# Designs tried in a protein design run: peptides against a protein of PDB entry 5K2M. Part 62

Target 1, 273 residues: chain A of PDB entry 5K2M
Amino acid sequence: MRIGITYTVLRREEMAIKERAGEFGEVVMLHEDDLLFPGNYDLDVVIIRNVSHFKALYTARLFESEGIPTVNSSRLIFEAGDKLFATLRLAGKVPVPEWKAALSEGGALRVPDSLGYPLVSKPVFGSWGRLLAKVNDRDSLEAVLEHRKWMKNPLYGIHYFQEFVEKPGRDIRSYVIGGEFVGAIYRYSNHWITNTARGGKAEPCSDPEVEELSVKAWEAFGEGALAIDIFESEKGLLVNEVNPNMEFKNAARVTGADMAGKLVEYAVEVAKT

## One batch from the design tools (peptide; made by RFdiffusion4, then SolubleMPNN)

Design b2_p13_8_s1 (from b2_p13_8, 5 letters changed)
Fold by OpenDDE base, seed 5:
Structure b2_p13_8_s1 (fold): chain B 273 residues (1-273), chain A 13 residues (1-13)
Amino acid sequence: as target 1 above (273 residues)
Amino acid sequence: GADMEKAAAEDLS
């Protein structure tokens, strides 16, 4: 078994994955600078750990074109890494926050007619709560839309909105790998954006309802390793988003779950299929 | 670190 690991930055996650992969076979670390295609890669599977969503997507697709399976697959990275596409998968399977998508400013200005205020504006791509806006009124909506006109990436013209969900000062991050629930954490914050990347504390989450919902959310995609963001709302648990490029160092530390091992085990299973 | 922040920012540029 030869396991590739593509990466941009050697994080704690990549170090843990490398260590665990070494127990199953030969490990080939592939920095982004090492990647050239087409190539003659002698690998049974590649674990994709590129930081950029787009680099991860293209890297996965390039290996797949050479007959080498990836974890995650390019399909999963594509669908799960886009907030709107992820919502489209999730909405038919699990409770999600109310959402609207608009393809123009004129369409976006009508979103409050359905969602009301406050609402949340999100780019369809990106992580760590970057470019999220809580929109409390019409003036704020107009400002967000105006600023987006000057952003260079055409994907900023895809207007994705959610209802604002009142949360109990925390959210939930769960992990499902190969259909198995691995663990979950609470992420605490005094800010409406509860991401631990912004200095939030993490605590173990042991809730059977979270476990069941997390597995159902994963089943909406049907493959791979996903981190799942869940909100505790007045109307119950809501699946906010999923992440195919999951960070897990804090969750692994807090829960004691062998997330790196589970990821490698799944990659080995994929290689054997 | 700085490299991580730079890499993460590429998607939003």
Scores: peptide ipSAE 0.359, ipTM 0.912, DockQ to the pose 0.096
Fold by OpenDDE base, seed 3:
Order: structure tokens, then C-alpha cells, then sequence
Structure b2_p13_8_s1 (fold): chain B 273 residues (1-273), chain A 13 residues (1-13)
């Protein structure tokens, strides 16, 4: 068994994945600077750990073109890494926050007629709560839309909105790998954007409802390794988003779950199919 | 670190 690991930055997660992969076979670390295609890669599977969503997507597709399976697959990265496409998969399978998408400023200005205020403006791509806006009124909506006109990436012209969900000062991040629930944490924050990258406290989450909902959310995609972000709302649990390139350092530390081992085990299973 | 921020910023450019 020859296991590739593509990466941008050697984080604690990549070190843990490398260590666990070494128990199953030969490990080939591939920095982004080492990736040239077409190439003759002698690998049975590649674990994708590129930081950029787009680099991860293209890296996965390029290895697949050489007949090498990836974890995650380019299909999963594409569908899960776009917030709108992820919502389309999740909707009808699990409870999600109310959402609207508009393809023009004129369409976006009508979103409050359905969602009301406050609402959340999200780019369809990006991570760590960047470019999220809580829109409380018409003036704020017009300001966000005006600024979007000057943004260079055409994907900023895809206007994705959610209802604002009141949370109990925390959210939940769960992990499902190959359809198996691995663990979950609470992420505490005094800000409406809950993210552990911003210095929030993490605690173990042991809730059977979270476990069941997390597995159902994974089943909406039907493959791979996903981190799942869940809100505790007045309407019950809501699946907000999924991440096909999960960070798990804090979750592994807090829960004691072998997330790196589970990811490698799944990659070995994928290599054998 | 700075490398993570740079890599993540590529998506938002």
C-alpha cells in the first residue's frame, strides 16, 4: 500500500495522518510545489489536505485522471465545499436554516421579502467566517451588494443568504468518516460567528441526536470524510454547513477520538475498492 | 500562521 498525502502547510493534522498512514504502508508526502500533471504517480490512494478549496478540488481531479482515488473525491470536494451546493444536498435530507439564492442585485434585494431581517450574507466559498455579514436592515443589504460589485471573483455575484439563527453562545462541530460518527465538540463564542480559529473554547459533545443528525447529513453526500457544523436553534438542530477539508486538532484533543486513524482507515478502504 | 492565511486568501481573491 502506497498512500499519498497532499498538503499546503504541515499542520498537526497532517503530522497525525502521516504517522497513522505509516502503519498501513509507505507514505509519500506531496507538498503543492511537488505536484505536476500529467505525472506517473505510483500511489494506491491520495489523502487531500490542501488548504485552498480550489487547489484541493483540482488536485483531487488530477489524481483521479491518473486512475488514483482520492479522499476526499473531487465530486465530494466540489459539492460539499460550496455552501450553496452543500445546501442543495442537505435540503430535504436534514433540517437546514432557511436560505435564498439570487443571481442579481435586483433578485438579492427581494430576499428579505421571504427571509425577513436579520439575515446572513455568505459567499458560496471561503472558510473561517470570512466575508460573513449579519444584515439587519435594507441599508445594510444595499451596502453589502454595492461592495460585492467591486469584488473581482465572479462567484461573489452568486448571492447566498440564510436566516439569522439565534444560538446559545455556541455551535456544534461533528465528524463523520465513511458513514461512521467519530466525535463532536461544542465551540463557544460570545460573537455570532462561532469559530475555534478565533480563540473559542471547545468542549466534548455527547448527544445521541447530534450523532444521528450528523450521520444523516453525511448520507446526503454518501462518501468521504466530513466535518459538519450544527446549530442549536429554537426550531431544534439545524445543519448549517459541511467541510470536506476538516481541521480536527482541537476536536481530537478534546474528545480523544482517533480522527487521523479513522481517516487513514477509510483511505485504505477506498484504495481496495 | 502566515502561510495558512496566505493559502486561505487565495480562495477569496
Amino acid sequence: as target 1 above (273 residues)
Amino acid sequence: GADMEKAAAEDLS
Scores: peptide ipSAE 0.359, ipTM 0.913, DockQ to the pose 0.095
Fold by OpenDDE base, seed 1:
Structure b2_p13_8_s1 (fold): chain B 273 residues (1-273), chain A 13 residues (1-13)
Amino acid sequence: as target 1 above (273 residues)
Amino acid sequence: GADMEKAAAEDLS
């Protein structure tokens, strides 16, 4: 068994994945600078750990073109890593926050007619709460839309909005790998953005409803390793988003779950299919 | 920290 691991930055997650992968076979660490295609890679599977969503997506697709399976697959990265595409999968299976998508400024200005205020503006790509805006009124909406006109990436012209969900000063991050629930944490913050990458504290979450909902959210995609963001709302649990390029250092520490081991075990299973 | 932020910022360019 030869296991590739692609990466941009050697984090605690990549170190843990490397260590666990070594128990199953030979490990080949591949920094982004080492990647050139078409190539002659002698690998049975590749674990994708590139930081950039787009670098991860293209890396996965390039290995797949060489006949080498990846964890996650390019399909999963594509669908789960885009907030709108992920919402389209999730909305048919699990409760999600109310949402609207608009393809123009004129369309976006009508979103409050259905969602009201406050609402949340999100880019369809990106992580760690970057470019999220809480929009409290018409003036704020106009300001966000005006700024988007000057942003050079055409994907900023895809306007994705959610209702603002009142949360109890926390959200939930769960982990599902190969359809198995691995663990969950609460992320605490005094800010409406509760992501631990923004200074949130983590505590273990042991809730059977969270476990069931997390597995159902994973089943909307049907493959791979996903981190799942869940909100506690007045109308119950809502699946906000999924992450196909998960960070798990804090969750592994708090829960004691072997997330790196579970990821490697799944990659080995994929290699054998 | 800085290297990860730089790598992640590429998506938003």
Scores: peptide ipSAE 0.369, ipTM 0.916, DockQ to the pose 0.094
Fold by OpenDDE base, seed 4:
Structure b2_p13_8_s1 (fold): chain B 273 residues (1-273), chain A 13 residues (1-13)
Amino acid sequence: as target 1 above (273 residues)
Amino acid sequence: GADMEKAAAEDLS
């Protein structure tokens, strides 16, 4: 078996994936600079570890066009990596924060009529809590919308909002790979944006409700490896978002779960189908 | 760190 691994930056995750993949066959590391299509790639499967969502998406689709399956698939990356599209999948199976989408400024200005304040403004793409805004009032909403008008990317014109969820100074990050729950952590933060990429303490999360909810959230997509962000709210557990380009170094360290191994095992299964 | 931030910033352009 020949396993490709595409990457932008050789992180601890990519090193762990490479090491574990070596137990199953020949490993071909493919930096983004090495990728040219169409090409004659002799690979049975490719693990997509590109940092950019869009580069990951297109890389996956390009390999698929050569008849090489990818983990994650371009379909999964597309649907899970867009916060709105992910919400559409999730909302059919699991509790999610209340949300609204508007396609114009005039529509966006009416969002508080249904969700109230405070709101969270999110771009439909992006990671690590970038361009998230807590919108407490009308003035803040107008400011966010005004700034969006001057942003060149047309995706900033897709106005995605959630209710602001009060959290107990933490959120949950769970991992589901191939439909199997692998583990979960609490991510602590004094800021309303809880993300371990910005630092913060991680602790193991052992909660059967989190496990069940995480699997159900994964089943909304039905394939691949996902990190799942869950909020502890007054209304119970809410699935906030999923990530098809998961970081797991902190979670693996804290839980002891072989997340890299599970990812490789799943990729090997995909290669055999 | 810096390389990661730069790579991820491409999505937000």
Scores: peptide ipSAE 0.371, ipTM 0.916, DockQ to the pose 0.095

Design b2_p13_8_s2 (from b2_p13_8, 5 letters changed)
Fold by OpenDDE base, seed 2:
Structure b2_p13_8_s2 (fold): chain B 273 residues (1-273), chain A 13 residues (1-13)
Amino acid sequence: as target 1 above (273 residues)
Amino acid sequence: GADMEEAEALDES
């Protein structure tokens, strides 16, 4: 078996994936600079670890065009990596924060009529809480909308909003790979945006409700490896978003779960199907 | 977008 691993930066995750993949076959590390299509790649499967959502998406689709399956698939990356598309999948299966989408400023200005204030403005793409805005009032909404008009990427014209969820100073990140719950962590933050990258403490989360909800959230997509962001709200657990390009170094460290191994095992399974 | 994601990933690595 020949396992490709595409990457932008050789992180701890990519190193762990490489190491575990080596137990199953030949490992071909493919930096973004090594990727040229169409190519004659002799690979049974490719693990997609490109940092950029779009690079990951296109890389996956390009390998798939050559008959090489990817983990994650381009379909999963597309559907899960877009916050709105992910919400559309999730909302049919699991509790999600109340949301509205608008395709114009005039539409967006009516969102508070449904969600009230405060609400959260999200771009449909992006990581680490980038361009998240807590919108407390009309003036703040108008400011966010004005700024988006000047953003070059037309996807910023897709207005995705959620209710503001009061969280207990933490959120949950769970991991589901091939439909198996692998682990979960609490991410602590004093900021309404919880992110471990911003110096938040991580602790193990051993909650059967989180496990069940995480699997159900994964089943909304039905394939691949997902990190799942869950809020503890007054309404109970809410699936906020999923990430098809998951970081897991903190979760693996804290839980002791073999996330890299599980990812490789799933990739090997995909290669055999 | 992508460049900032790369930069943030570098800061996390």
Scores: peptide ipSAE 0.018, ipTM 0.626, DockQ to the pose 0.293
Fold by OpenDDE base, seed 3:
Structure b2_p13_8_s2 (fold): chain B 273 residues (1-273), chain A 13 residues (1-13)
Amino acid sequence: as target 1 above (273 residues)
Amino acid sequence: GADMEEAEALDES
């Protein structure tokens, strides 16, 4: 078996995936600069680890066009990596924060009539809490919408909003690979944006309700490897978003779960189907 | 852009 691994930066995750993949066959590391299409790649499966959502999406689709399966698939990356498309999948299966989408400024200005204040403005794409805004009032909403008019990417004209969920100074990140729950962590933060990159503490999460909800959230997509972000709210557990390009360094360290091994095992299964 | 995503991934590593 020949396993490709595409990457932008060789992180601890990519090193762990490479090491585990070596137990199953020959490993071919492919930096973004090595990727030219159409090509003649002799690979049974490709693990997609490109940092950029769009680079990951196009890389997956390009390998698939040559008959090489990918983990994750271009379909999963497309549907899970867009916050609005992910919400559309999740909302039919699991509890999610209340949300609205508007396709114009005039539509966006009416969102508070349904969600109230405070609300959260999100771009449909992007990671690490980029361009998240807590909108407390009308003046703040108008300011966010005014700034969006000057943003060059037309996707910034897709206005996605959620209710503001009050969290107990933490959120949950769980991991589901091939339909198997692998583990979960609490991410602590004093800021309303909970991100481990901002110096947050991580602790193991051992909650059967989190495990059940995480599997149900994965079943909304029905394939691949997902990180799942869950909020603890007054309404109970809410699935906020999913990530088809999961970082797991902190989660693997804190839980002791072999996330890299589970990802490789799943990729080997995909190669055999 | 892609360069900002790469820079942020380095800061999280």
Scores: peptide ipSAE 0.018, ipTM 0.616, DockQ to the pose 0.259; fails the geometry check
Fold by OpenDDE base, seed 5:
Structure b2_p13_8_s2 (fold): chain B 273 residues (1-273), chain A 13 residues (1-13)
Amino acid sequence: as target 1 above (273 residues)
Amino acid sequence: GADMEEAEALDES
């Protein structure tokens, strides 16, 4: 078994994956600078850990074009890494926050007619709460739309909105790998954007409803390793988003779950298929 | 963009 690991930055997650992969076979670390296609890669599977969503997507597709399976697959990265495409999968299987998509400013200005205020403006791509806006009124909506006109990337012209969900000062991040629930954490924040990267407290989440919902959310995609963001709302649990390039250092530390091992085990099973 | 994701990942490390 020869396991590739593609990466941009050697984080704690990539170090843990490398260490665990070494127990199953030969490990080939592939920095982005090492990647040239078409190439002669002698690998049974590649674990994709590129930081950029688009670099991860293209890297996965390039390996797949050479007959080398990837974890995650380019299909999963494409569908789960876009907030709108992920919502389209999730909405048919699990409760999600109410959402609207618009392809023009004129369409976006009508979103409050259905969602009301406050609402959340999201880019369809990006991580760590980047370019999230809580839109409390019409003036704020117009300001967000005005800024989007001057953003260079045409994907900022895809207007994705959700209802604003009042959270109990926390959210839930769960992990499902190969259809198995691996663990979950509460992420505490005094801000409406819950981000553990900003020094938020994490605690173990042991809730059977979270476990069941997390597995159902994974089943909407049907493959791979996903982090799942869940809100505790007045309407019950809502699946907000999924991440096909998950960070897990905090969750592994807090839960004691072998997330790196589970990811490697899944990659080994993918290589045998 | 993609380059900003790399910068943020470096700041979190």
Scores: peptide ipSAE 0.018, ipTM 0.626, DockQ to the pose 0.282
Fold by OpenDDE base, seed 1:
Structure b2_p13_8_s2 (fold): chain B 273 residues (1-273), chain A 13 residues (1-13)
Amino acid sequence: as target 1 above (273 residues)
Amino acid sequence: GADMEEAEALDES
């Protein structure tokens, strides 16, 4: 078996995936600079670890066009990596925060009539809490919309909003790979954006309700490896978003779960189908 | 966009 791994930066996750993949076959590391299509790649499966959502999406679709399966698939990356498309999948299966989408500034200005204040403005793409805004009032909403108008990417004109969820100074990140729950962590932060990249403490989460909800959230997509962000709210557990290009170094360290091994095992199963 | 995602990933590594 020949396992490709595409990457932008060789992180702890990519090193762990490479090491575990070496137990199953020959490993071919493919930096973004090594990728040219159409190409004659001799690979049974490709694990997609490009940092950019769009580079990951296009890389997956390009390998699939050569008849090589990918983990994750271009379909999963497309649907899970867009916050609005992910919400459309999740909302039919699991509890989600109340949300609105608007396709114009005039539409966006009416969102508070439904959600009230405070609300959260999100871009449909992007990671690590980038361009998230807590909008407390009308003046703040107008400011966010004005700034979006000057952004060159037309996707910033797709306005996605959620209710502001009051959290107990933490959120939950769980991991589901091939339909199997692998583990979960609490991420602590004094800021309303709970990102471990910003120096948050991580602790193990052992909750059967989190496990059940995480599997149901994965079943909304029905394939691949997903990180799932869950909020503890006054309404109970809410699935906020999913990530098809997950970081897991902190979760693996804290839980002791072999997330890299589980990802490789799933990729090997995909290669055999 | 993409260049900032790469830069953020480098700062986190």
Scores: peptide ipSAE 0.018, ipTM 0.619, DockQ to the pose 0.274

Design b2_p13_8_s3 (from b2_p13_8, 4 letters changed)
Fold by OpenDDE base, seed 2:
Structure b2_p13_8_s3 (fold): chain B 273 residues (1-273), chain A 13 residues (1-13)
Amino acid sequence: as target 1 above (273 residues)
Amino acid sequence: GADMAAAAAEDES
């Protein structure tokens, strides 16, 4: 077994994945600078750990073009790593926050007629709550839309909105790998954006409803390793988004779950199929 | 920490 691991930055996650992968075979660490295609990669599977969503997507697709399976697959990265595409998968299987998509400013200006205020503007891509805006009124909506016009990336012209979900000062992040629930954490924040990357505390989440919902959310995609972001709302649990390029150091530390081992085990299974 | 470095790397990519 030869296991590739692609990465941008050698984080705690990549170190743990490397260590566990070494128990199953030869490990080939592939920094982004090492990635040239087409290549003659002698690998049975590649674990994709590139930080950029697009770099991860293209890296996965490039290895797949050489007959090398990836964890996650380019299909999963594409479908799960876009907030709108992920919502389209999720909405058919699990409760999600009310959402609207608009493809123009004129469309976006009508979103409050359906969702009301406050609403959340999200880019369809990006991490750590970047460019999330709580839109409380018309003036704020117009400002967000005006700023989006001047953003160079055409994907910023895809207007994705959610209802603003009042959360109990936390959200849930769960992890499902190969259809197995691996663990969950509460992420605490004094801000409506609950991302632990911004200094939030993490605590174990042991809730059977979270476990069941997390597995159902994974089944909407039907493959790979996903982190799942869940809101505790007055309407019950809502699956907000999924991440096919998950950070898990805090979850692994807090839960004691072997996230890296489970990811490697799944990659080894994928290599055998 | 590492998360901010990762965030920066994604913003620069």
Scores: peptide ipSAE 0.016, ipTM 0.578, DockQ to the pose 0.170
Fold by OpenDDE base, seed 4:
Structure b2_p13_8_s3 (fold): chain B 273 residues (1-273), chain A 13 residues (1-13)
Amino acid sequence: as target 1 above (273 residues)
Amino acid sequence: GADMAAAAAEDES
């Protein structure tokens, strides 16, 4: 078996994936600079670890066009990596924060009539809480919308909003790979944006309700490896978002779960189908 | 750390 691993930056996750993939066969590390298509890739499966959502999406689609399966698939990356498209999948299966989408400024200005204030403005793409805004009032909404007009990427003109969820100074990140719950962590932050990239403390989460909800959230997509972000709210557990390009170094360290091994095992299963 | 390097790589992409 020949296992490709595409990457932008060799992180702890990519090192762990490489190490575990070596137990199953030959490992081919492919930096973004090595990716030229069409190519003569002799690979049974590719694990997609590109940092950029779009580079990951296009890389997966390009390998699939050559008959090489990917983990994650381009379909999963597309649907899970877009916050709005992910919400459309999740909302039919699991509790989600109340949300609105608008396709114009005039539409976006009416969102508070439904969600009230405070609300959260999100770009449909992007990682690590970039361009998240807590919108407390009309003036803040107008400012966010004005700034979006000057953003070069047309996707910033897609206005996605959520209700502001009051959280107990933490959120939950769970991991589901191939439909199996692998583990979960609490991420602590004094900021309303909880993100491990911003230095949040992580602790293990052992909650059967989190496990059940995480599997149901994965089943909304029905394939691949997902990190799932869950809020503890007054309404109960809410699935906020999913990530098809998961970071897991903190979760693996805190839980002791073999997330890299589980990802490789799943990729090997995909290669055999 | 590695997360900031990853974030920078996304912003350049």
Scores: peptide ipSAE 0.016, ipTM 0.575, DockQ to the pose 0.168
Fold by OpenDDE base, seed 5:
Structure b2_p13_8_s3 (fold): chain B 273 residues (1-273), chain A 13 residues (1-13)
Amino acid sequence: as target 1 above (273 residues)
Amino acid sequence: GADMAAAAAEDES
């Protein structure tokens, strides 16, 4: 068993994955600078840990083109890493916040007629709550749309909106790997954007409803390793988004769950299929 | 932390 690990930055997660992968076989660390395609990679599976969503997506697809399976697959990275495409998978399986998509400014200006205010403007891509806007009124909507016109990436012209969900000063991050629930945490924040990378506290979440919902959310995609963001709302639990390129150091530390081991075990299973 | 460095790396990419 030869296990590749692609990475941009050697984080605690990549170190833990490397260590656990060493128990199953030979580990080949592949920095982004080492990645040239086509290449003669002698690997049974590749664990994708590139920081950039697009670099992860293309790296996965490039290995797959050489007959090497990846964790996550390029399909999963594509569908789960786009907030709109992820919503399309999730909405038929689990409760999600109300959403609208518009393909023009004129379409986007009509979104409040359906969702009301306040609403959340989200880019379809990006991490750490970048370019999330709470839109409270028409003037704020117009400002967000105006700013997006000057953004060079054409994906900013895809207008994804969600209802504003009032959260109890926290959200839930769960982890499902190969269809197995691995663990969950509460992420505390005084800001409406809850993210541990922005100074939020993490605590263990032990809730059977969270576990069941997390597995159902994973089943909407049917493969890989996902972090799942869940909101506690007045309507009950809502699956907000999924992440196919999960950070787990805080969750692993807080829960004691062997997320790196579970990821490697799943990668070894994928290599044998 | 590493998360902020990763965020910065995505903004520079």
Scores: peptide ipSAE 0.016, ipTM 0.581, DockQ to the pose 0.167; fails the geometry check
Fold by OpenDDE base, seed 1:
Structure b2_p13_8_s3 (fold): chain B 273 residues (1-273), chain A 13 residues (1-13)
Amino acid sequence: as target 1 above (273 residues)
Amino acid sequence: GADMAAAAAEDES
């Protein structure tokens, strides 16, 4: 068994994955600078740990073109890493916050007619709550739309909106790998953006409803390793988003779950299929 | 922290 690990930065997660992968076979660390295609990679599977969503997506697709399976697959990275495509998968299986998509400014200006205010503007791509805006009124909506016109990436012209969900000063992040629930944490924040990467306390979450919902959310995609962001709302649990390029350092530390081991075990299973 | 700064640089590239 030869296990590739692609990475941009050697984080705690990549160090843990490397260490655990060494128990199953030979480990080949591949920095982004080492990735040239077409190539003759002698690998049975590649664990994708590139920081950029697009670099991760293209890296996965390039290895797949050489007949090498990846964790996650390019399909999963594409569908789960786009908030709109992820919502389309999730909405058929699990409760999600109310959402609208618009393909023009004129369409986006009608979103409040159905969602009301406040609403959340999200880019379809991006991490750590980047370019999330709480839109409280018409003037704020117009400002967000005006700024989007001057953004160079054409994906900023895809307007994704969600209802503003009132949360109990926290959200939940769960982890499902190969269809197995591995663990969950509460992320505490006084800000409406609760992402622990922006600061906040993490605590273990042991809730059977979270476990069941997390597995169902993973089943919307049916493969890979996902971090799942869940809101505790007045309507019950809502699956907000999924992340196919999961950070787990805080979750592993707080829960004691072997996230890196479970990821490697799944990659070894994928290599055998 | 450092992880967000690295991620910000990669998502803007």
Scores: peptide ipSAE 0.014, ipTM 0.582, DockQ to the pose 0.143

